# Ledger of designs, part 15: peptides against a protein of PDB entry 3J47

Target 1, 121 residues: chain A of PDB entry 3J47
Amino acid sequence: IRLTNQLKSLKGLQSKLKDVVEYLDKVINKELPINHTILGKLQDVFNLLPNLGTPDDDEIDVENHDRINISNNLQKALTVKTNDELMVIYISNLVRSIIAFDDLIENKIQNKKIQEQRVKD

## One batch from the design tools (peptide; aimed at target 1 L3)

Design b2_p15_7_s2 (made by RFdiffusion4, then SolubleMPNN; its pose is not in this set)
Fold by OpenDDE base, seed 2:
Structure b2_p15_7_s2 (fold): chain B 121 residues (1-121), chain A 15 residues (1-15)
Amino acid sequence: as target 1 above (121 residues)
Amino acid sequence: SRLEKEIQELEEKIK
């Protein structure tokens, strides 16, 4: 019973992964338009997957090495792309914060000059 | 695939 449920769940996961592959193949072949929302969710899934290419050093079947390397290169590429996008967002927020801080400094300087003029009159 | 191997191992344990 427990094992049968695990098998059913695993078969269900396999079917969903196949559907994802078929979708990606259609996108690569330009049969379907790129959906950025689907690609973003797929990227999130890949980031949540345990590194599919740290072979525990004990299960290096030599035939799996090329597939493991391809999977690792894809995960690294997705991680780098995510980091670059996050970096652009971070820099944009930093620039906005610097501008707001500069405006605050300029307002304080102007207010101080106005107070100094009012004390001289 | 790795997932297909895990399915086969589970099928063998159910027999």
Scores: peptide ipSAE 0.022, ipTM 0.426, DockQ to the pose 0.657
OpenDDE base, seeds 1, 3, 4, 5: peptide ipSAE 0.019, 0.019, 0.023, 0.022; ipTM 0.426, 0.440, 0.436, 0.441; seed 4 fails the geometry check

Design b2_p15_7_s3 (made by RFdiffusion4, then SolubleMPNN; its pose is not in this set)
Fold by OpenDDE base, seed 2:
Structure b2_p15_7_s3 (fold): chain B 121 residues (1-121), chain A 15 residues (1-15)
Amino acid sequence: as target 1 above (121 residues)
Amino acid sequence: SRLEELIKQLEKLIS
């Protein structure tokens, strides 16, 4: 029973992966527009996958080498893209934080001037 | 401030 359920779940996953591949092929062929939400979710999935290109030393089958290289290149490309996106977000947040800090300093200076004026009156 | 303006320009280049 438990093994049968695991096999059923695995077959279900295989079917879903096939649907994803078919979708990506249609996008590559310009039959469908690029959906950035779907691509983002796919990137998340790939980021959770182990490096498919570090074969454990025991499965050096020559036929897997090309598939491993393709997988590594894809993972590298996705990683670079993700890193660039994260870098942009990080820099944007840093910039916003610096602006907010400068505004805070200016507000403190103004408040001090207002207090000094109130003490002189 | 001059700093804020420079930072806003940088933000615009990144966005």
Scores: peptide ipSAE 0.047, ipTM 0.723, DockQ to the pose 0.017
OpenDDE base, seeds 1, 3, 4, 5: peptide ipSAE 0.038, 0.042, 0.040, 0.042; ipTM 0.691, 0.706, 0.698, 0.713

Design b2_p15_7_s4 (made by RFdiffusion4, then SolubleMPNN; its pose is not in this set)
Fold by OpenDDE base, seed 3:
Structure b2_p15_7_s4 (fold): chain B 121 residues (1-121), chain A 15 residues (1-15)
Amino acid sequence: as target 1 above (121 residues)
Amino acid sequence: DELQKKIEELEKQIE
Protein backbone atom coordinates (compact mmCIF):
# COMPACT_ATOMS: atom_id res chain seq x y z
CA ILE B 1 0.00 0.00 0.00
CA ARG B 2 2.61 2.76 0.95
CA LEU B 3 5.10 1.50 -1.71
CA THR B 4 2.33 1.35 -4.42
CA ASN B 5 1.41 5.00 -3.63
CA GLN B 6 5.10 6.09 -3.92
CA LEU B 7 5.41 4.21 -7.27
CA LYS B 8 2.18 5.89 -8.55
CA SER B 9 3.57 9.33 -7.52
CA LEU B 10 6.92 8.59 -9.26
CA LYS B 11 5.11 7.45 -12.48
CA GLY B 12 3.09 10.70 -12.35
CA LEU B 13 6.37 12.71 -12.06
CA GLN B 14 7.90 10.75 -15.01
CA SER B 15 4.83 11.55 -17.18
CA LYS B 16 5.14 15.29 -16.32
CA LEU B 17 8.88 15.25 -17.17
CA LYS B 18 8.06 13.63 -20.56
CA ASP B 19 5.46 16.39 -21.24
CA VAL B 20 8.16 19.04 -20.43
CA VAL B 21 10.64 17.38 -22.88
CA GLU B 22 7.96 17.25 -25.63
CA TYR B 23 7.20 20.94 -24.98
CA LEU B 24 10.92 21.86 -25.24
CA ASP B 25 11.30 19.91 -28.53
CA LYS B 26 8.30 21.84 -29.99
CA VAL B 27 9.88 25.16 -28.86
CA ILE B 28 13.30 24.19 -30.39
CA ASN B 29 11.55 23.22 -33.68
CA LYS B 30 9.76 26.68 -33.65
CA GLU B 31 6.31 24.94 -33.55
CA LEU B 32 5.50 26.88 -30.32
CA PRO B 33 6.46 30.43 -29.18
CA ILE B 34 9.08 30.77 -26.39
CA ASN B 35 7.37 31.27 -23.00
CA HIS B 36 9.85 33.06 -20.68
CA THR B 37 7.82 32.10 -17.54
CA ILE B 38 8.11 28.36 -18.37
CA LEU B 39 11.85 28.75 -19.18
CA GLY B 40 12.41 30.54 -15.80
CA LYS B 41 10.66 27.71 -13.88
CA LEU B 42 12.66 25.12 -15.85
CA GLN B 43 15.88 26.99 -14.97
CA ASP B 44 14.89 26.84 -11.24
CA VAL B 45 14.35 23.04 -11.60
CA PHE B 46 17.82 22.60 -13.21
CA ASN B 47 19.46 24.70 -10.43
CA LEU B 48 17.83 22.35 -7.82
CA LEU B 49 18.91 19.15 -9.65
CA PRO B 50 21.93 17.31 -8.17
CA ASN B 51 24.97 17.40 -10.50
CA LEU B 52 23.86 14.78 -13.10
CA GLY B 53 27.50 15.00 -14.31
CA THR B 54 29.22 12.94 -11.58
CA PRO B 55 28.93 9.37 -12.84
CA ASP B 56 29.49 7.18 -9.81
CA ASP B 57 32.97 5.90 -10.88
CA ASP B 58 31.82 2.43 -12.14
CA GLU B 59 30.58 2.89 -15.84
CA ILE B 60 32.71 5.18 -18.08
CA ASP B 61 31.11 4.42 -21.45
CA VAL B 62 32.58 6.98 -23.96
CA GLU B 63 28.99 7.79 -25.18
CA ASN B 64 27.99 8.82 -21.60
CA HIS B 65 30.99 11.23 -21.42
CA ASP B 66 29.57 13.43 -24.26
CA ARG B 67 26.07 13.47 -22.62
CA ILE B 68 27.65 14.29 -19.21
CA ASN B 69 29.71 17.15 -20.76
CA ILE B 70 26.57 18.52 -22.51
CA SER B 71 24.58 18.28 -19.21
CA ASN B 72 27.40 20.00 -17.23
CA ASN B 73 27.77 22.74 -19.90
CA LEU B 74 23.97 23.31 -19.88
CA GLN B 75 23.87 23.41 -16.03
CA LYS B 76 26.86 25.84 -16.00
CA ALA B 77 25.20 28.06 -18.67
CA LEU B 78 21.91 28.13 -16.65
CA THR B 79 23.81 28.94 -13.39
CA VAL B 80 25.81 31.78 -15.08
CA LYS B 81 22.61 33.27 -16.57
CA THR B 82 20.88 33.11 -13.12
CA ASN B 83 23.90 34.81 -11.47
CA ASP B 84 23.90 37.63 -14.09
CA GLU B 85 20.12 38.22 -13.62
CA LEU B 86 20.53 38.23 -9.78
CA MET B 87 23.49 40.67 -10.10
CA VAL B 88 21.33 43.19 -12.06
CA ILE B 89 18.56 42.91 -9.39
CA TYR B 90 21.15 43.31 -6.58
CA ILE B 91 22.70 46.46 -8.21
CA SER B 92 19.19 47.95 -8.74
CA ASN B 93 18.29 47.34 -5.05
CA LEU B 94 21.68 48.76 -3.91
CA VAL B 95 21.14 51.99 -5.97
CA ARG B 96 17.58 52.32 -4.55
CA SER B 97 18.95 51.89 -0.99
CA ILE B 98 21.68 54.56 -1.58
CA ILE B 99 19.06 57.08 -2.87
CA ALA B 100 16.80 56.34 0.16
CA PHE B 101 19.78 56.91 2.54
CA ASP B 102 20.67 60.21 0.78
CA ASP B 103 17.05 61.45 1.13
CA LEU B 104 17.09 60.40 4.84
CA ILE B 105 20.39 62.28 5.47
CA GLU B 106 19.07 65.43 3.71
CA ASN B 107 15.81 65.31 5.76
CA LYS B 108 17.83 64.95 9.03
CA ILE B 109 20.12 67.91 8.10
CA GLN B 110 17.08 70.12 7.27
CA ASN B 111 15.29 69.12 10.54
CA LYS B 112 18.48 69.94 12.56
CA LYS B 113 18.75 73.41 10.89
CA ILE B 114 15.05 74.15 11.71
CA GLN B 115 15.61 73.14 15.40
CA GLU B 116 18.78 75.32 15.68
CA GLN B 117 16.84 78.31 14.23
CA ARG B 118 13.97 77.83 16.78
CA VAL B 119 16.50 77.83 19.70
CA LYS B 120 18.02 81.19 18.50
CA ASP B 121 14.59 82.98 18.28
CA ASP A 1 17.41 1.80 -22.30
CA GLU A 2 19.06 0.78 -18.97
CA LEU A 3 16.85 3.15 -16.85
CA GLN A 4 13.70 1.71 -18.52
CA LYS A 5 14.94 -1.86 -17.76
CA LYS A 6 15.53 -0.93 -14.06
CA ILE A 7 12.01 0.63 -13.85
CA GLU A 8 10.47 -2.57 -15.35
CA GLU A 9 12.47 -4.75 -12.89
CA LEU A 10 11.30 -2.61 -9.91
CA GLU A 11 7.66 -2.84 -11.16
CA LYS A 12 7.99 -6.68 -11.27
CA GLN A 13 9.29 -6.75 -7.62
CA ILE A 14 6.26 -4.67 -6.37
CA GLU A 15 3.62 -7.05 -7.85
Scores: peptide ipSAE 0.033, ipTM 0.439, DockQ to the pose 0.175
OpenDDE base, seeds 1, 2, 4, 5: peptide ipSAE 0.022, 0.027, 0.039, 0.023; ipTM 0.447, 0.454, 0.389, 0.398; seed 4 fails the geometry check

Design b2_p15_8_s1 (made by RFdiffusion4, then SolubleMPNN; its pose is not in this set)
Fold by OpenDDE base, seed 1:
Structure b2_p15_8_s1 (fold): chain B 121 residues (1-121), chain A 15 residues (1-15)
Amino acid sequence: as target 1 above (121 residues)
Amino acid sequence: NQQIQELEKKIKELE
């Protein structure tokens, strides 16, 4: 019962991974426009994957070495792209903080002018 | 694909 449920879940995951590959191939071939929302969700999935490129030291078959290197290069590329997206969010929050600080300065300048007028009247 | 088929075979030998 538990093992049959795990096998069913793994087959369902394999089917979904195939659909993702077929989608990515169509995007690479320019048959479909790039959907940034789908790419962001795929990136989140890959960031949640354990490092697929540390062979636990007990089965280095030479045929797996090229696939391990491709998975590591892909994970590194996705980590860099995640960092670039986080940088855009950080810059957006920084710009918002600068604008809010400028508004605070302008409010202080206006309050000072109003106080100087009230002392002259 | 080959590793998934080998895992499915090992699972079927344990049932």
Scores: peptide ipSAE 0.020, ipTM 0.389, DockQ to the pose 0.122
OpenDDE base, seeds 2, 3, 4, 5: peptide ipSAE 0.030, 0.025, 0.022, 0.030; ipTM 0.356, 0.373, 0.340, 0.351; seeds 2, 3, 4, 5 fail the geometry check

Design b2_p15_8_s2 (made by RFdiffusion4, then SolubleMPNN; its pose is not in this set)
Fold by OpenDDE base, seed 1:
Structure b2_p15_8_s2 (fold): chain B 121 residues (1-121), chain A 15 residues (1-15)
Amino acid sequence: as target 1 above (121 residues)
Amino acid sequence: TRQIQELEQQIQQLS
């Protein structure tokens, strides 16, 4: 019973992973526009994947070594891309905070000028 | 695909 449920869950995960690959192939081939929300969720999934490239020291078949290196390079590339996207969001929020601070300074200067005029009248 | 087939075979040997 427990093993049959694990096999069913693994087959369901395999189907979803195939649908993700087919979506990515359509995006690479420019058949579909890039959806940043879907790509962000895929990046979050890949960042939550355990490092598929720490061999627990007991079975390095030479065919697994090239696939492990490709998986590690892909995970590293996705982590770098996620960091660059977070940096753009951070810069955008920083610029908004600077503009809001400039508007606050200008409002304070205008209020001071209005008070100085009222003291002269 | 191969690793999933190997896992399915190991699961079938343990059942």
Scores: peptide ipSAE 0.032, ipTM 0.368, DockQ to the pose 0.184
OpenDDE base, seeds 2, 3, 4, 5: peptide ipSAE 0.018, 0.045, 0.023, 0.029; ipTM 0.405, 0.538, 0.557, 0.400; seed 3 fails the geometry check

Design b2_p15_8_s3 (made by RFdiffusion4, then SolubleMPNN; its pose is not in this set)
Fold by OpenDDE base, seed 3:
Structure b2_p15_8_s3 (fold): chain B 121 residues (1-121), chain A 15 residues (1-15)
Amino acid sequence: as target 1 above (121 residues)
Amino acid sequence: TSLIEQLEKEIKELE
């Protein structure tokens, strides 16, 4: 569920990014008029994103394939690192739950022995 | 049984 929800959220983000690209392509192709309000909001989104190797505004024409691969590799590496960190937290919580359960069993066994001794005295 | 069931649920929630 959590991983599925994260994957669903990521797929939702990917779909929105695709819709943005399709919008920009239509604007570039002069199929739609330039909307400065939409472009301003997109600039705000890009300013909030970590520098995913967005080329500084002056080199749009020669490196798109390798930079997209580097950005995808960085995003993938960040996702893998986050998943590994979540797995360590999960294992740590699992171990703590097992220890707490063992302590509960031991305490119940001790309490039973104390009650059995009090009934004999 | 209850702890194992909780752990299986938590694993399934992480998947």
Scores: peptide ipSAE 0.028, ipTM 0.507, DockQ to the pose 0.054
OpenDDE base, seeds 1, 2, 4, 5: peptide ipSAE 0.023, 0.027, 0.028, 0.022; ipTM 0.538, 0.579, 0.548, 0.481

Design b2_p15_8_s4 (made by RFdiffusion4, then SolubleMPNN; its pose is not in this set)
Fold by OpenDDE base, seed 3:
Formats: sequence, C-alpha cells, structure tokens
Structure b2_p15_8_s4 (fold): chain B 121 residues (1-121), chain A 15 residues (1-15)
Amino acid sequence: as target 1 above (121 residues)
Amino acid sequence: NEQIKKLEEEIKRLQ
C-alpha cells in the first residue's frame, strides 16, 4: 500500500514535469509569450536539483585501514541517512516549486484566453 | 494536484 502510493505520487510528479516541458516547447515555438516569472521559478527548480552530472564525488577514499572501518561505515551510514533526509527536504521544495510553476502556467493560459475574448468583443 | 499533495504529505511524514 505505502510503496504503491509513493509510486503513484512519483508518476503524478512525472506527469507535471511533462506538462512543464510541453509549456517550454510552446514558448520556444513562439506559441506563448515568454514569462520571466515562470522562467525564474524554473531556474529555482534547476538550482535545487542535485548535481546528477558529477561522477567524481562518490570516489573520495579508496585507501586503507582495517581499524577505521567501523567509524567510516557509521559515518557512511550517517552520510547516507543525512543525504536521504536532505533528499526528502529537496524533493519537498522541488514539489512546491513545481506546484507554484503549474499555477503560474494555468494563470497565464487563463489570462491569454481572457485577452483573446476581449479582442473579439 | 491531489496526487502531488499526497506526495508532499508522505514526504512530510518521512521527515
């Protein structure tokens, strides 16, 4: 039950990320005007993203000693737990940023429809 | 929206 709910929620997040990409494609294709507030929130989302592109931060310390292994395994377990906790905080902030971005997209679409109606009248 | 709110609640429960 819990894992199924987490997977469903993650699929919901993936759908919203797809809606963001589709919005960006419409802006690139000049179908929608550039909104600097939306772009600023997208930059905030990217600045929150963990740097998934550095292979080199997981290679600190392949070197030697069979008596420090209990403190290094505890420090690695504490670092993993701290990284998992930071990842949870990060995902929370990312989710809030994506919701705020979705609300801005919806507001922009509604404002465009209202302007197109006012030009027909 | 509702599925994302459920994700936020589950994340908040893991903290």
Scores: peptide ipSAE 0.044, ipTM 0.685, DockQ to the pose 0.088
OpenDDE base, seeds 1, 2, 4, 5: peptide ipSAE 0.032, 0.019, 0.037, 0.031; ipTM 0.651, 0.525, 0.679, 0.630

## One batch from the design tools (peptide; aimed at target 1 L3 Q6)

Design b2_p16_1 (made by RFdiffusion4)
Pose (drawn by RFdiffusion4):
Structure b2_p16_1 (pose): chain A 91 residues (1-28, 36-48, 72-121), chain P 16 residues (1-16)
Amino acid sequence: IRLTNQLKSLKGLQSKLKDVVEYLDKVIHTILGKLQDVFNLNNLQKALTVKTNDELMVIYISNLVRSIIAFDDLIENKIQNKKIQEQRVKD
Amino acid sequence: LLEEVDEKIEELEEKL
């Protein structure tokens, strides 16, 4: 789902660029200003990425902890299944 | 710019 959404966003840019190219050919405004702002707003993320890297590490650790908890419950379930099998054999 | 955007779109389409 996240991917589909990202694609929709990029699609708008692609179409928007085509329109802009055609517009410029024909000319040979508010949208242009807005685009410029967006441009000014990955390059900048480069410095900002430094911080994001730290945060990514924290969220990786949290995921690992969740995985351990899920394994624990999984072991319990497996033990219960074994006990059920043993009871059936006894029967 | 169009080529760059097209490449990114193709990557996402391949993943989908």

Design b2_p16_1_s1 (made by RFdiffusion4, then SolubleMPNN; from b2_p16_1, 5 letters changed)
Fold by OpenDDE base, seed 3:
Structure b2_p16_1_s1 (fold): chain B 121 residues (1-121), chain A 16 residues (1-16)
Amino acid sequence: as target 1 above (121 residues)
Amino acid sequence: LLEEIQKQIEELEKKL
């Protein structure tokens, strides 16, 4: 009973991983638009995966070198994507701050003109 | 990015 339930849960996980691969293939082939919310959830899943490239000390086998290269390539690809997203957010906040500063200058110029009119009347 | 994510999902699928 316990082993049959574990095997059923593992087969359910395998089916969901296939659905994710088929989705990524359709996005790469431009058959579907990139959904940033789905991509963010995939990044969360990969950040929760145990580091497949930290050997606990003591066997430099060639299989560990391929896992370290894959882990480093993923970490580099995630870091570049995160830096590009943070740059777009930074530029957007800078533009909003410039607009809010321009509106403040215009409001101060208008208030000064209203005070100069009240002193002439 | 997407190609590297896909490759790792395929490697996880081969281990299941």
Scores: peptide ipSAE 0.026, ipTM 0.441, DockQ to the pose 0.048
OpenDDE base, seeds 1, 2, 4, 5: peptide ipSAE 0.019, 0.023, 0.020, 0.024; ipTM 0.370, 0.420, 0.444, 0.413

Design b2_p16_1_s3 (made by RFdiffusion4, then SolubleMPNN; from b2_p16_1 with V5I D6E E7K E10K)
Fold by OpenDDE base, seed 5:
Structure b2_p16_1_s3 (fold): chain B 121 residues (1-121), chain A 16 residues (1-16)
Amino acid sequence: as target 1 above (121 residues)
Amino acid sequence: LLEEIEKKIKELEEKL
């Protein structure tokens, strides 16, 4: 019973990971627009993943120095990429906030002109 | 980009 439930949960996770890969492939192929909210959640998942390239602590034999360096370079590349992507999201949200603020000011100016016209009539 | 954004924020503050 416990083992069957764990296997079912693992198969469910594998299916969800496949759906994520298929989504990313569609975004890479420009078939779908980039969704920053989905991308941010994927980044959170990657930041919670144990270092993909630390072999579990059974057998530090001297041949792994290149694999450890590749893993550390991949982790650094993923952290830099994550930072750059978060910066693009931040700038995008900032630009949206500026546009929304410009629209608010324009609406305030229009409302003021309407009030001034109503006082002259 | 960042300096242009800061300039645009300042122009909006002067209108408010």
Scores: peptide ipSAE 0.025, ipTM 0.557, DockQ to the pose 0.017
OpenDDE base, seeds 1, 2, 3, 4: peptide ipSAE 0.018, 0.018, 0.018, 0.018; ipTM 0.395, 0.366, 0.446, 0.441

Design b2_p16_1_s4 (made by RFdiffusion4, then SolubleMPNN; from b2_p16_1, 5 letters changed)
Fold by OpenDDE base, seed 3:
Structure b2_p16_1_s4 (fold): chain B 121 residues (1-121), chain A 16 residues (1-16)
Amino acid sequence: as target 1 above (121 residues)
Amino acid sequence: LLEEIEKQIEELEKKL
């Protein structure tokens, strides 16, 4: 009974992961528009994944080489994705700061013109 | 990444 409920829950998770893969393939093939809200929720799911590759230090046997490679590939894929996301956030904040600086320059130029008119009247 | 998660789920299903 408990094992049957765990297997049913795992099969339900596997079905949802397949639906996510099919969605990502349609986005990559340009069949669907990129939805940033769905992509953000998918990132939250990946950040909540347990590190599937800290072996508790205590069995040095040859089966750990595949688990260490899987862990290192998972950690590398997560690190690359996190760096690319942080770069997009950094560029977005830089562009926002440039726009706010341009608006400040335009406001200072307008205020100077208004003061020069008030000194001529 | 997703293919490796799917493989680990399939390995867990074979152990149950």
Scores: peptide ipSAE 0.026, ipTM 0.408, DockQ to the pose 0.155
OpenDDE base, seeds 1, 2, 4, 5: peptide ipSAE 0.019, 0.019, 0.019, 0.023; ipTM 0.365, 0.378, 0.400, 0.405

Design b2_p16_2 (made by RFdiffusion4)
Pose (drawn by RFdiffusion4):
Structure b2_p16_2 (pose): chain A 91 residues (1-28, 36-48, 72-121), chain P 16 residues (1-16)
Amino acid sequence: IRLTNQLKSLKGLQSKLKDVVEYLDKVIHTILGKLQDVFNLNNLQKALTVKTNDELMVIYISNLVRSIIAFDDLIENKIQNKKIQEQRVKD
Amino acid sequence: LSEAEDVLFTLENTEL
């Protein structure tokens, strides 16, 4: 779902660029200003990425902890299944 | 942290 959403965003840019190219050919405004703003707003993420890297590490650690918890419950479930099987054999 | 998660999902989606 996230991927589909990202694709839709990029699709708009692609179509928007085509429109802009055609517009410029015909010319040979508010949208242009807006685009410029967006441009000014990856490159800059470069420096900002430094911080993001630290935060990514924290969210990785949290995921690891969740995985351990899930493994614990999984072990319990497996033990219960084994006990059920033993009871059936006895029967 | 939520922003970092969004970045991570964006990177994963870019790989796909």

Design b2_p16_2_s1 (made by RFdiffusion4, then SolubleMPNN; from b2_p16_2, 10 letters changed)
Fold by OpenDDE base, seed 5:
Structure b2_p16_2_s1 (fold): chain B 121 residues (1-121), chain A 16 residues (1-16)
Amino acid sequence: as target 1 above (121 residues)
Amino acid sequence: LQKALDLLLDLEALKK
């Protein structure tokens, strides 16, 4: 029972990973527009992956050193890209909040001017 | 308002 449930869960994970790869290939080929929400969730998944390239301390096979360096460079590049993208989203949200605050002030000034006109008539 | 719009345009230009 436990082993069958683990195999079913792993098959379900494999299917979801395949769907993600197929989506990324369509985005790379410009067949689909880049969805920043999906990309952000994929980045969260990559940041939650156990360090792609911590060697478990027990097999220094000379063939793994290049794969470990590529994986560490990829993880570092993904972390930097994630940080830059989150910074752009954060700045965009701050500017949107400043615009909404400016519009609120202008609406308050206009409403005050309309009230002052109604008291003079 | 205008300075915040200019800053958004500059950030969008840095993305290309």
Scores: peptide ipSAE 0.058, ipTM 0.712, DockQ to the pose 0.047
OpenDDE base, seeds 1, 2, 3, 4: peptide ipSAE 0.048, 0.053, 0.048, 0.051; ipTM 0.703, 0.712, 0.699, 0.713

Design b2_p16_2_s2 (made by RFdiffusion4, then SolubleMPNN; from b2_p16_2, 11 letters changed)
Fold by OpenDDE base, seed 2:
Structure b2_p16_2_s2 (fold): chain B 121 residues (1-121), chain A 16 residues (1-16)
Amino acid sequence: as target 1 above (121 residues)
Amino acid sequence: LQKALDLLEQLLALKQ
């Protein structure tokens, strides 16, 4: 249930991002008038996005090289952090599953002993 | 319980 809801939410986000791209393409092609309110909200979204530098090769100024390196380092740091967080969640779920299995074994052993006593009586 | 601890130690060793 939780993973299916996350996947559904991500697919919904992907659809909305596609609609935004299609809108921007229509604005660039002059098929739609520029809406300054939509443009302002898109600027706010881009300012909240960690600078995911695609190194689109074609402006080699020394100031851009430091920004590209900082962006790549930030993306790498976010990827490592996300991997570590996912690993901690995985370990926590694994431990919970093992504890639940241990309790199941103990309960099964106790139930077997109770049945063996009832057959002797 | 002991098998859970042993598995945690193995996972910690795979991270190092």
Scores: peptide ipSAE 0.038, ipTM 0.694, DockQ to the pose 0.043
OpenDDE base, seeds 1, 3, 4, 5: peptide ipSAE 0.036, 0.033, 0.038, 0.033; ipTM 0.690, 0.684, 0.700, 0.688

Design b2_p16_2_s3 (made by RFdiffusion4, then SolubleMPNN; from b2_p16_2, 11 letters changed)
Fold by OpenDDE base, seed 2:
Structure b2_p16_2_s3 (fold): chain B 121 residues (1-121), chain A 16 residues (1-16)
Amino acid sequence: as target 1 above (121 residues)
Amino acid sequence: LLKALDLLELLKSLKE
C-alpha cells in the first residue's frame, strides 16, 4: 500500500512536470502569452531546487568550477543518502516478512500437534 | 524468533 501510493504520487508529479514543460514550450514558441504569475511560481520552484547543474560546457570561469564541484558533490550526497534510506526500508520490509514467516511456521506446527492429539482421543 | 532478533540487531548495526 505505502509503496504503491508513493509510486502513484511520483507518476502524478511526472505528469504535472510534463504539463509545465509543454506550457513553457508554447510560451517560447509564442503560442501562448507569458503569464507573469506562472513565471513567478516557476522561479520560486527553481530557487527551491538544489542546483542539479550539469555544467553546460560553455562558461569555464574558475569561480564556476567551485560552484560546479559543490553542485556535483551535493547531487552525489543526495543520491547516496537516498540509496541508504531505500536500503533501510528494504531490509526493514525483509525482516517483517521473515517474522511473519516464522509465526506462520509456528502456527502450522501447533495446528499439526493439535490434530495429532485429536486423532489419539 | 531467535533468527528474527539477530536480523533486527544486524539492521540496527547497519543504521548506526
Scores: peptide ipSAE 0.048, ipTM 0.734, DockQ to the pose 0.042
OpenDDE base, seeds 1, 3, 4, 5: peptide ipSAE 0.046, 0.047, 0.039, 0.037; ipTM 0.727, 0.728, 0.721, 0.707; seeds 1, 3 fail the geometry check

Design b2_p16_2_s4 (made by RFdiffusion4, then SolubleMPNN; from b2_p16_2, 10 letters changed)
Fold by OpenDDE base, seed 1:
Structure b2_p16_2_s4 (fold): chain B 121 residues (1-121), chain A 16 residues (1-16)
Amino acid sequence: as target 1 above (121 residues)
Amino acid sequence: LQKALDLLLDLLAQKL
């Protein structure tokens, strides 16, 4: 059950990211007007991404004896727990930004279709 | 941690 939900969520996130790319291609091709609210939400998504990719190059060289290991294990356990909690908050905000951006894209596509129908009638 | 990640994935799966 849990793995099936994770795969469903990931496939849906992939679909929403595809809708984002299709919207950006239409804006680049001048098929849609630039929407500053949509671009602002896209910037919020990208401003969240840079925190996924610092390997803290703390190769802390294991050279010095016996009293450093207990305080370093507690600091490492607290740092890992804090990094994990920040990662959950980060993923939560990223997912919320992607969903809000997709809802804005869908609303703009629907509004354009309604305007094109009103010009044909 | 894992329970919070599972909850976020479930919320994402409900909005899709």
Scores: peptide ipSAE 0.068, ipTM 0.735, DockQ to the pose 0.095
OpenDDE base, seeds 2, 3, 4, 5: peptide ipSAE 0.048, 0.051, 0.059, 0.045; ipTM 0.720, 0.734, 0.756, 0.693

Design b2_p16_3 (made by RFdiffusion4)
Pose (drawn by RFdiffusion4):
Structure b2_p16_3 (pose): chain A 91 residues (1-28, 36-48, 72-121), chain P 16 residues (1-16)
Amino acid sequence: IRLTNQLKSLKGLQSKLKDVVEYLDKVIHTILGKLQDVFNLNNLQKALTVKTNDELMVIYISNLVRSIIAFDDLIENKIQNKKIQEQRVKD
Amino acid sequence: EETLETNLETDAITEG
């Protein structure tokens, strides 16, 4: 789902660029200004990425903890299944 | 492509 959404966003840019190229050919405004703003707003992320790296580490650790908890419950379920099997054999 | 992959990886990581 996230991927499909990202693709839609990129699709708009691609189409928008084509339109702009055609517009420029014909010419040979507010949209242009808006685009420029967006441009000014990856490169900059470079410095900002430094911080993101730290935050990514924290969310990795949290995921690991969750995985451990899920493993615990999984062990319990496996034990219950074994007990059920034993009871059936007895029967 | 790289940016898309990075965005998706970040999303996947965030969502666990």

Design b2_p16_3_s1 (made by RFdiffusion4, then SolubleMPNN; from b2_p16_3, 10 letters changed)
Fold by OpenDDE base, seed 1:
Structure b2_p16_3_s1 (fold): chain B 121 residues (1-121), chain A 16 residues (1-16)
Amino acid sequence: as target 1 above (121 residues)
Amino acid sequence: LERLKELLELDDLLSG
């Protein structure tokens, strides 16, 4: 149940992120006016996100190198965690499909036995 | 079949 809820929540988040990208593209293309309240909230979201970017190579102070390594390690750890969670969801769905297929075979066998009995009576 | 149901119960527990 919890993994299904996590998958549903992640799909919901993905849809919302797509809506945000589409909104930003329309703002960049000047199709929509800049809403400073929406931009401020998006900036707050980006500030709460783990730094997932390599800083552009053009300002490597030694203090940035440690932050870059921490960022890359965090991104890798999040990718591994996400992969493991998706693998568990995949296996769970596969197992449920196999169980449902076994139940279908058993139902077919039972139906065949019932028909064979009706032909003998 | 029974072993697959046990695995599903374990998955539901780990996912809880």
Scores: peptide ipSAE 0.174, ipTM 0.813, DockQ to the pose 0.049
OpenDDE base, seeds 2, 3, 4, 5: peptide ipSAE 0.143, 0.138, 0.130, 0.128; ipTM 0.802, 0.800, 0.798, 0.787; seed 4 fails the geometry check

Design b2_p16_3_s2 (made by RFdiffusion4, then SolubleMPNN; from b2_p16_3, 11 letters changed)
Fold by OpenDDE base, seed 4:
Structure b2_p16_3_s2 (fold): chain B 121 residues (1-121), chain A 16 residues (1-16)
Amino acid sequence: as target 1 above (121 residues)
Amino acid sequence: TDLLKQLLELSNLIEG
């Protein structure tokens, strides 16, 4: 029972990974528009993956070294892209927060002026 | 007002 459930879960994961590859191929071929929400979720998944580029030192066949380097380069590229996207979002949110703060200050100044006028009348 | 315009311009430059 437990092993059968693990095998079923792994087959389910394999099917989902295939669907992701097919989606990415369609996006690369411009058959589908880029969905930034899907790309962001994929980046989150890759950022949660352990570094696949630490071989335990005991099976360095030369063919594995090239595949490990490609995987590490892809993971590094995804990390850089994630950092750039987070930086843009952070700056945009910071600007919006400063704008909202400026509007709040101006509203407080105006309200104070209105109160000072009402005390003079 | 002037700060708001400058920040909006900066935001558009970063997102553009």
Scores: peptide ipSAE 0.048, ipTM 0.728, DockQ to the pose 0.036
OpenDDE base, seeds 1, 2, 3, 5: peptide ipSAE 0.047, 0.047, 0.044, 0.042; ipTM 0.724, 0.726, 0.715, 0.721

Design b2_p16_3_s3 (made by RFdiffusion4, then SolubleMPNN; from b2_p16_3, 11 letters changed)
Fold by OpenDDE base, seed 2:
Structure b2_p16_3_s3 (fold): chain B 121 residues (1-121), chain A 16 residues (1-16)
Amino acid sequence: as target 1 above (121 residues)
Amino acid sequence: LDLLKKQLELQKLLEG
C-alpha cells in the first residue's frame, strides 16, 4: 500500500511536470499568451526548489562553468540518495511480506497438528 | 528470527 501510493504520487507529479513543460514550450513558441499569474506561481515553485545551482554565498569565486558542474553533481547526489532510500523501502516491504508468509505457514502447520490430535482423541 | 533482524537493520539504514 505505502509503496504503491508513493509510485502513484510520483507518476502524478511527473505528468504535472510534463504539462508545465508543454505549457512553457507553447508560450516560448508564441502559440499561447503569457499568463503572468501562472508564471508567478511557477517562479514561486522554482524559488522553493532547493537551489541545485547556487553554491552557498561563500563560493562567489567559482567560474560559471564550475557552478554548472556543482549544480549537476548536487542533482545527481540527490537522485542517488532518493533512489537508495526508495530501494531500502522496497526491500523492507519485501522482507515484511516474506515474514508474514512464513508466520502464515507456521500457523497453518500448528493448526493442522492441533486438528490431527483432536481426531485421535 | 533472522529475517526479523534483517528487517530491523534495513529500517535503521532508512532512519540514518
Scores: peptide ipSAE 0.083, ipTM 0.760, DockQ to the pose 0.050
OpenDDE base, seeds 1, 3, 4, 5: peptide ipSAE 0.076, 0.081, 0.068, 0.061; ipTM 0.752, 0.776, 0.745, 0.749

